# Designs tried in a protein design run: peptides against a protein of PDB entry 4N78. Part 297

Target 1, 186 residues: chain A of PDB entry 4N78
Amino acid sequence: HFQVICRLLGYQGIAVVMEELLKVVKSLLQGTILQYVKTLMEVMPKICRLPRHEYGSPGILEFFHHQLKDIVEYAELKTVCFQNLREVGNAILFCLLIEQSLSLEEVCDLLHAAPFQNILPRVHVKEGERLDAKMKRLESKYAPLHLVPLIERLGTPQQIAIAREGDLLTKERLCCGLSMFEVILT
Target 2, 155 residues: chain B of PDB entry 4N78
Amino acid sequence: MAELQMLLEEEIPGGRRALFDSYTNLERVADYCENNYIQSADKQRALEETKAYTTQSLASVAYLINTLANNVLQMLDIQASQLRRMESSINHISQTVDIHKEKVARREIGILTTNKNTSRTHKIIAPANLERPVRYIRKPIDYTILDDIGHGVKW

## One batch from the design tools (peptide; made by RFdiffusion4, then SolubleMPNN)

Design b2_p28_6_s2 (from b2_p28_6, 13 letters changed)
Fold by OpenDDE base, seed 3:
Structure b2_p28_6_s2 (fold): chain B 186 residues (1-186), chain C 155 residues (1-155), chain A 28 residues (1-28)
Amino acid sequence: as target 1 above (186 residues)
Amino acid sequence: as target 2 above (155 residues)
Amino acid sequence: SLKSLLEFIKKILEELDQLTLEAQELLE
């Protein structure tokens, strides 16, 4: 599903969606959630010490549950604050999945473009074959497919310019060194 | 352009007129030959004459058709070439626009990106002081402060 | 046969007229 979304939206559509999500998340965090958190901090037990490790995970959980029982039972907190937190969580997950899907699409594009951009696949050398000979053979095989040099030789100046720009845009992908998710987390 | 214009305005119309005239002449020749054959005492001679006229007329028509056809083909070739040039221009513009749109899109999404950093996982340090469990005295929490933030009922 | 030829020529002329018209429309 996310792959389809990425294909349909493209870079521009994804950017718009991400920006809107960030706005929503920011609004939720700085508004309702922040206010609830501040209020909760005021009413939080002043002395909440870490229980002894001897109680184990279940005992520790019960301890905290007991200390926070009144807060957890607050109906408005559950309905409003936790709902908003869920929305934030969903937004984050959405962004993550979109980025992952986009990265896959970009990798596919790079792989498809590679033969045309003088990017040769990693050659597995079988026993007894010379790496150099195999590489030369591959280079020779794919040389006619190099798009930019081909257009530079046969094309008009305008076509050459377009080809170069297209080549650059094809090579420059987010998956090569950029992450959206890290920005979302900050 | 000048050649195309000449073909469209002069050569092809001229050829069409010539062909039409030739057609009219052929009809006249046919009528003449028919009448001549009927009226002639020497039917063999009349037939030979008819054959000669027919051959000549057909040759003329064939020539005119061929010339006209060639001119039309030439016209079409020129027009096809012009269309190809226009197509090329449109394609170039389209590609330029697409590249521009892509660049804009890349900029927009780029604002939402940062360099991939390899996060160093830091070891979580366990708290040193095991504090004694203090018996928690439940004090009622006043949640009325939250009434102004959410849909809480003011009592 | 002559009549058939004349009819054929007439058809060619009509087709050429149509082609010429189409060609002119492309120039506009």
Scores: peptide ipSAE 0.026, ipTM 0.622, DockQ to the pose 0.005; fails the geometry check
Fold by OpenDDE base, seed 4:
Structure b2_p28_6_s2 (fold): chain B 186 residues (1-186), chain C 155 residues (1-155), chain A 28 residues (1-28)
Amino acid sequence: as target 1 above (186 residues)
Amino acid sequence: as target 2 above (155 residues)
Amino acid sequence: SLKSLLEFIKKILEELDQLTLEAQELLE
């Protein structure tokens, strides 16, 4: 599904969706969640000392349960706040999955364009074969397909410019070193 | 352009008119030959005259048709060339627009990206408000990610 | 026959008329 979404939206569409998601997340964080956090801070015990370890894990848990009883019993926290947090989580997950899917699509595009861009595939060398020889053979095989050099030789200046730009756009992809998800996490 | 205009406005219409006139003349010749044959006491002579006139008329028509056809072909060739040029121009514009749109899209999405931190510690970096130039780190493209494509692996 | 030739010429003229019209349309 995400792959289809990526294909359908393209870079422009993905950008728009991501921007909107960021806005939504920001709104949730700065709005409802913040309000709940503030409210929780108000009801938080002013002094909550760490209980002695002698009480053991159950005792410590009970202590904190008692100290946070009012917070735990806050019904709105469970319903509204947690829902908003889920929405934030879903948005983050969505962004992650979109990025992953986009990366896959980009890699596919790069792979498909590679023969036309003088990018040789990784060759499996069988025993007794020289890697260099195989590479030379591949180079020779794909040499006629090198689009930019071909156009540079035969094309008009305008065509050459377009070809170069197209080549650049094809080569420069997010998967080559960029991450959207990292930005979302900030 | 001048040649095309001449063909369209002068040569081809002129040729058509000439051909039409020739057609009319052929009709007259036919009528004449028919009447001449009927009225002539010497049928053989009349027949020979008919053949002569017919041959001459046909030759003239053939010439006119050939000339006209050549002019039409030239016209079509010129027009085809013009269309090809227009197509090339349109394609160029279209490609330019597409590239531009793509660049815009890349910029927009690029704003939402940061360099992949190779460091193990994911530092939450505040999104830079400024249009960050899309810095591509030239890393070897690992195509192995595609190895799972087609094998039903859902990502 | 001469008649058949005339008919043929007429057809050619009609085709040429059509071609001329089409050519003019392309120029507009």
Scores: peptide ipSAE 0.026, ipTM 0.620, DockQ to the pose 0.006; fails the geometry check
Fold by OpenDDE base, seed 2:
Structure b2_p28_6_s2 (fold): chain B 186 residues (1-186), chain C 155 residues (1-155), chain A 28 residues (1-28)
Amino acid sequence: as target 1 above (186 residues)
Amino acid sequence: as target 2 above (155 residues)
Amino acid sequence: SLKSLLEFIKKILEELDQLTLEAQELLE
């Protein structure tokens, strides 16, 4: 599903969606969640001493439940605050998954374009073959597929310019050095 | 452009007129030859004359048709070449626009990106003393004990 | 044979008229 979304939206569409999601997340965090957190901080017991280990896990849980009874029973916390937190979480996950899907698509594009851009796959040298000889054979095999040099030889100046720009756009991808998710987390 | 215009305005119309005139002339010649053959006492001579006239007229028509056909073909070739040039121009513009749109899109998404921190994998030198992992026997926490707490015993 | 030739010439003229018209439309 995310792959289809990435293909449908493209870079521009993804950017718009991500921006809007960030706005929503920011609004939720700075608005309702912040207010609830402030309220929770006000009602939070100032001194919560760790109960003695002698009470066991159930006793400790009961102790904390009692200390936090007012917070736990706060109906709005369960209905509104947790829902907003879920929305934030979902938005973050969505962004992550979109980025991952986009990265996969970009990698695929790079792989498909590689033969046309003089990018040779890393040759696994089998035992007994010279690496240099294999590389030379591969270079010779793919040389006719190099698009930009071909167009430079046969094309008009305008075509050459377009080919170069297209080649650059094909080579430059977000997955090569950029992360959107890191921006979301700051 | 000048050649195409000359073909369209002068040569092709002129050729068509010439062909039409030749056609009408052929019809007249045919009628004349038919009448002459019927009226002539020497049918063999009349036939030979008819053949000569017909051959000459046919050759003339054939020449005119060929010339006209070549002019039309030339016209079409010129037009085809013009269309190809226009197509090339349109394609160039289209590609330029697409590239521009893509660049804009990439700039927009780029604003939402940061450089991937190549975390220098600091070789965490594992301290040599692998303390024996104390086999923490995870006793299965029986969560059934919690089942009784959630039921508000209405006393 | 002469009649058939004349008919053929007439057909060629008609086709040429059509082609000329089409060519003129493309130039406009």
Scores: peptide ipSAE 0.026, ipTM 0.626, DockQ to the pose 0.005; fails the geometry check
Fold by OpenDDE base, seed 5:
Structure b2_p28_6_s2 (fold): chain B 186 residues (1-186), chain C 155 residues (1-155), chain A 28 residues (1-28)
Amino acid sequence: as target 1 above (186 residues)
Amino acid sequence: as target 2 above (155 residues)
Amino acid sequence: SLKSLLEFIKKILEELDQLTLEAQELLE
């Protein structure tokens, strides 16, 4: 599903969606969540000490339930605050999954473009074959497919410029060194 | 341009008129020959005369058709050349626009990205809302990341 | 026959009319 979304939206669409999600997340964090956190801090017990281990797990749980009774019973926390936190979580997950899907698409594009950009696959050397000979054969095989050199030789100046720009755009992908998710987490 | 205009406005219409006139004349000749053959006591002479007229008329028509055909072919060649030039221009513009759109899109998404290799020490600077220029990954792309994925994907 | 030739010429004229019309449309 996320792959389909990435294909449909493209870079521009993904950017728009992520920007809007960031706005929503920011609004939730700075608005409702912040207000609830402040309220929770106000109702938080001023002194909460660890009970003795002798009370056992049930006793300790009861103790904390008693100490945090006002927080646990805060109806707005359950209905609004947790919902907003879920929305934030969903937004983060969405961004992560979109980035992963986009990376896969970009890798596929790079792989498809590789023969045209003088990028040769790693050659499996069979026993008895020289790596150098295989590489040379591959180079010779793919040499006619090198698009930019071909256009530089046969094309107009305008075509050459377009080919170079296209080549650059093809090579420069987010998956090669950029992360959106790290920015989202900041 | 001038040659094409001459072909379209003068040569081809003129040739068509000439051919039409020749057609009308051929019809008259045919009628004459038929009547002459029926009315003539000397059928052989009438036949020979008919052959002569027919040959002359056919030669004339053939010439007119050939001239007209050549003019039409020339016109089509000129038009085809013009269309090819226009197509080339349109394609160039289209490609330029597409590249530009892609660059804009990449700038938009680029502002939402940071370098993966950012050393632990550098404060992740929140992308300032400023249209940051397309962060061209100027560093040689380590394509080794593709090494694990590239085995066997035949399209 | 002369009749067949006339019919052929007529067809050529019709085709030329069509081509001329198409050519004019391309120039507009």
Scores: peptide ipSAE 0.027, ipTM 0.619, DockQ to the pose 0.006; fails the geometry check

Design b2_p28_6_s3 (from b2_p28_6, 16 letters changed)
Fold by OpenDDE base, seed 1:
Structure b2_p28_6_s3 (fold): chain B 186 residues (1-186), chain C 155 residues (1-155), chain A 28 residues (1-28)
Amino acid sequence: as target 1 above (186 residues)
Amino acid sequence: as target 2 above (155 residues)
Amino acid sequence: SKEELEKFIKQILEQLDQLTLQAQELLA
């Protein structure tokens, strides 16, 4: 589903969706969540000491649960604050999944374009064959597919310009070193 | 452009008119040959003359049709070439627009990206001194302080 | 349609050439 969404929206559509999601997340964090956190901090126990390890993990959990019981039982916290946190979480997950799907699509595009851009895969060299000879043979085989040099030789100046720009756009992809998700976490 | 215009406005219409006029002339020739054959004492000579006129007429019509056909073909070739050029121009414009749109889109999404950093996993250091569990005396928390915060942002 | 028209015109031209040749043969 996310792959289809990425294909349909393209870069522009994805950018718009992510920007809007970021706005929503920012609004939630700086608004309702911040207010609840401030209020909760005021009502938090001033002194919460770590229980002894002798109580074990369940005992420690019960201790903290008991200390925070009144806060956890606060009805508005459950209905509003936790819902907002879920929305933030969903937005983050959505962004992650979109980025992953987009990266896969970009990789596929790069792979499809590679023969036309003089990008050759690593040849598996069997024992006894010279790597250099195989690579040269492959280069020679795919040389006629190099689009930009071909157009530079046979095309009009306008076609050459478009081909070069298109080639550059094809090579420059987000998956090659950029992360959207890291910006969101920031 | 000038050649196409000449073909469309002068050569092809002129050829069509010439062909039409040739039919009228052929009828006159036919009538002449018929009358000449009937009136002539030398029917063999009249027949030979009729054959000559028939051949000449056929040759003339063939020439007119051939000329007209070639002009039409030439016209079609010129038009096809013009259409191809127009198509090429439209495609070029379309590609230019698409590239521009793509650049804009990439700029827009680019501002939402950063370089991939290798996240160093920070080792969470557990506090060494587990403080003794202090008996927590449960004080009732007055949640009335939160009553003013619960108004969900109406979107 | 253009290719079909071209073929048709070529056929007409060939027929005219044949007729011309036949007419010349009849006069010989």
Scores: peptide ipSAE 0.017, ipTM 0.613, DockQ to the pose 0.005
Fold by OpenDDE base, seed 5:
Structure b2_p28_6_s3 (fold): chain B 186 residues (1-186), chain C 155 residues (1-155), chain A 28 residues (1-28)
Amino acid sequence: as target 1 above (186 residues)
Amino acid sequence: as target 2 above (155 residues)
Amino acid sequence: SKEELEKFIKQILEQLDQLTLQAQELLA
């Protein structure tokens, strides 16, 4: 599903969605969640020390339950605050999954473009074969597919410019060193 | 352009006029042959003369039609070439627009990106306000992960 | 289509050539 979304939206659409999502998240965090957190901080026990271990795990749990009784019983916390936190969580997950899906698509595009851009994969060398010889053979095999050099030889100046720009746009992808998710987490 | 103009304005109309004139001349020749045959005491000679005129007339018409047809074909070829050039120009514009749109899209999404932290260390290092990378930094991508994915070009 | 027109013109030319040849044969 996320792959389809990435394909459908493209960079422009993803950017728009991500921007709007960030606005929503910001609104949730700075608005409702912040208000609830402030309220919770006011009602939180100022001093909550770990009870003696002699009470055992059940006793300790009961102790904390008692200390947090007012918070636990706060109905709006569950219905509104937790829901907003869930929405934020979903937004984060959405961003992560979109980025991952986009990265996969970009990698696929790079892979498909590689033969045309003089990018050769490292080939596993069988025992006894010279890596250099094999690479030279591969280079020779794919040399006719090098698009930019071909257009530079046969194309008009305008076509050459377009080919170079296209080549650059093909090579420069987000997956090569950029992360949206890190921005979202900040 | 000059050749096409010459074909459209001079050669083809001229050929059409010549063909029309030939038609009128053929009618005159036919009348002459008919009258000559009727008036001639030597019918065989008159017939042979008529055959000669007929052959000449047919050859002339064939030549005129052939010339006209070739000129029309040439005109069509030139027009086809012009259309191909126009198509090429349109394609160029289209590609330019697409590249521009892509660049705009890249800029927009780029605003939402930061450099990947290479440090494996879980330290939530506050991303230094690294200048919004205007250019994508190329990192080597391990494509081996995709070796099993897709029906692409077998290397 | 242009291609159809070209084919048509070529056919006409061929027919004219045939007619010319036939006429020459009749007069020979």
Scores: peptide ipSAE 0.015, ipTM 0.608, DockQ to the pose 0.005
Fold by OpenDDE base, seed 4:
Structure b2_p28_6_s3 (fold): chain B 186 residues (1-186), chain C 155 residues (1-155), chain A 28 residues (1-28)
Amino acid sequence: as target 1 above (186 residues)
Amino acid sequence: as target 2 above (155 residues)
Amino acid sequence: SKEELEKFIKQILEQLDQLTLQAQELLA
C-alpha cells in the first residue's frame, strides 16, 4: 500500500503529506498533549519519595499506584490523551513507512537507470574469470546505452542540457543520503 | 514559409486548374481532329496531325501532372518538416516543464530531509602497503547498501 | 482507319481520365 501511495503521490505529494502530518503532530503535541501534561503535573504529588527497597517490587508498585491513583483514575487521560498519542505514533509510523517505500522505489529507479548511466552491475565472478575482463565486456555491452554521452555526441545543445539534468535528477535520490524520518523525530 | 504559401495558394491550385483546363482542351482537340479527319481530303496528313496533337496534348498533361505531383510532394515535405520542428519544440518544452516540476518537488521534499548520519564509516584501514596505483577501476556503485533499507517493509 | 483512330483516342482519353483520377487522389 505504501508503495502505491508513493508512486501515486510522487515527491511533491509525499512532501505535502509529510508537511501536513508534521503540522498535525505539532498541533497534537502543543495542544492537547501539552495540556494534559500540564494537568498531570499539577496533580502529580510534589513529593514522591522512592519507597525503600525493603518493600519489594510489589510494595513499590503499590506505593506508586497509590501516589498516582488520581492520575490513573483520570478517565480523560485514557481516552483523549492516549488517543492523541496514538495518532502521533501513527503519524510517525506512517512517515517511516513512506520513507522506506520511497527509498525502495528510488533504488528501483536507480537500478533501472544504471545501464543508461554507465553504472555497471556488480558481476559475480565465477572462479577463474578475471573480474577486469568481465567488467570490460560489460562496459562494452552497455556502452551504446549510455544516454548522456550519446546525446552529447548527436543531440542539440538543448537536448544535451535536458539529458544532463535528467541524468542528475535520476542519480540524485533521497535514499543516497537523506532521511525524512530523522527530521520528523527532531 | 513563403515557399509553402506559394505552393498552397498559387502553384498547387494553379496546377489543378491547368490540369483541368488541359483536360477540357484535349476534348476540344479530339473533336477538332475528328472533324478535320472527316473533312480533309488528305486523310493521312490529317491522321498525322491528329497524332501530333494527341501526343503534344498528352505530353502537356503528363507534364502538368508531374509538376503538380512534385509540388504536392514538396508541400508535404515542408509540412512534415514543420511538424517535426513543432513536435521537437513541444517535447522540449514538456521536458523542461517536467524537469522543473521535479526539481521543485525535490526541493520541497528536500526541506523535510536531513543528512543521514553516516554511521562512522569503519575506518577504511588504508592497507599499509601502498600497492601501485592500480588503475582506478570505477567500483560499481554497490546498491547493496540499500538492501538493508528494504527490510521490514510490510507490503 | 477512322475506327482505329477513334479507339486510340478513346484509349488515350481513358488513360488521361485515370491519370486525372490518380492526381485527384493524390491531392485529396
Scores: peptide ipSAE 0.017, ipTM 0.607, DockQ to the pose 0.004
Fold by OpenDDE base, seed 3:
Structure b2_p28_6_s3 (fold): chain B 186 residues (1-186), chain C 155 residues (1-155), chain A 28 residues (1-28)
Amino acid sequence: as target 1 above (186 residues)
Amino acid sequence: as target 2 above (155 residues)
Amino acid sequence: SKEELEKFIKQILEQLDQLTLQAQELLA
């Protein structure tokens, strides 16, 4: 589903959706959640010591549950604050999954474009074969497929310019070194 | 442009008119040859004259059709060339627009991106001071402070 | 189609050329 969404929206659509999600998340965090957190901090026990590790995980959980029982039982916290936190969480997950799907699509595009852009994979050299000879053969095999040099030789100046720009746009992908998710987390 | 206009407005219509006129003239020549053959005492001579007129007429018609056909072909070639040029121009504009749109889109999404940093695994440092469990005295929490937050019903 | 018309015209021209050649052979 996320792959389809990425294909349908493209870079522009994804950007718009992410921007709107960020606005929503920001509004939730700075508004309702912040107010609840401030209020909760005021009512929080001033001294909440970590229980001794000797109580084990169940005992520690029961201890915290007992200390926070009154807070957890507050109906508005569950209905409003936790719901808003869930929405924030869903937005974050959505952004992560979109980025992952987009990265996969970009990698596929790069792989498909590679033979046309003089990007050759490192060839596995079997024992006894010269790496250099094999690479030269591979380069020679794909040399006629180099799109930009081909168009530079046969095309009009306008076509050459478009080919170069297209080549650059094909090479410059987010997956090469950029992360959207890190920005969303900050 | 001038050549195409000349072909469309003058040469092709002129050729069509000439061909039509030739048809009318051929009918007259045929009638003449028929009458000449019937009236002539020397049928062999009349036949030879008819053959000569027939050959001349066929040659003339062939020439007119050939000229007209070549002019039509030339017109079509010029039009095809013009269409190809227009197509090339449209394609160029379309590609330029697409590239521009892509650049804009990438700028927009680029604002939402940062360089991938290999986050060093931060060791979670356990808090040093295990404070002794102080007996928790349950004080009732006054939640009225939250009444002004959200769609709380003011009672 | 333009291509069909062009092909048809070329065929007519070829036929006319043949007729012209035959007429020339008869005159000769």
Scores: peptide ipSAE 0.015, ipTM 0.608, DockQ to the pose 0.005

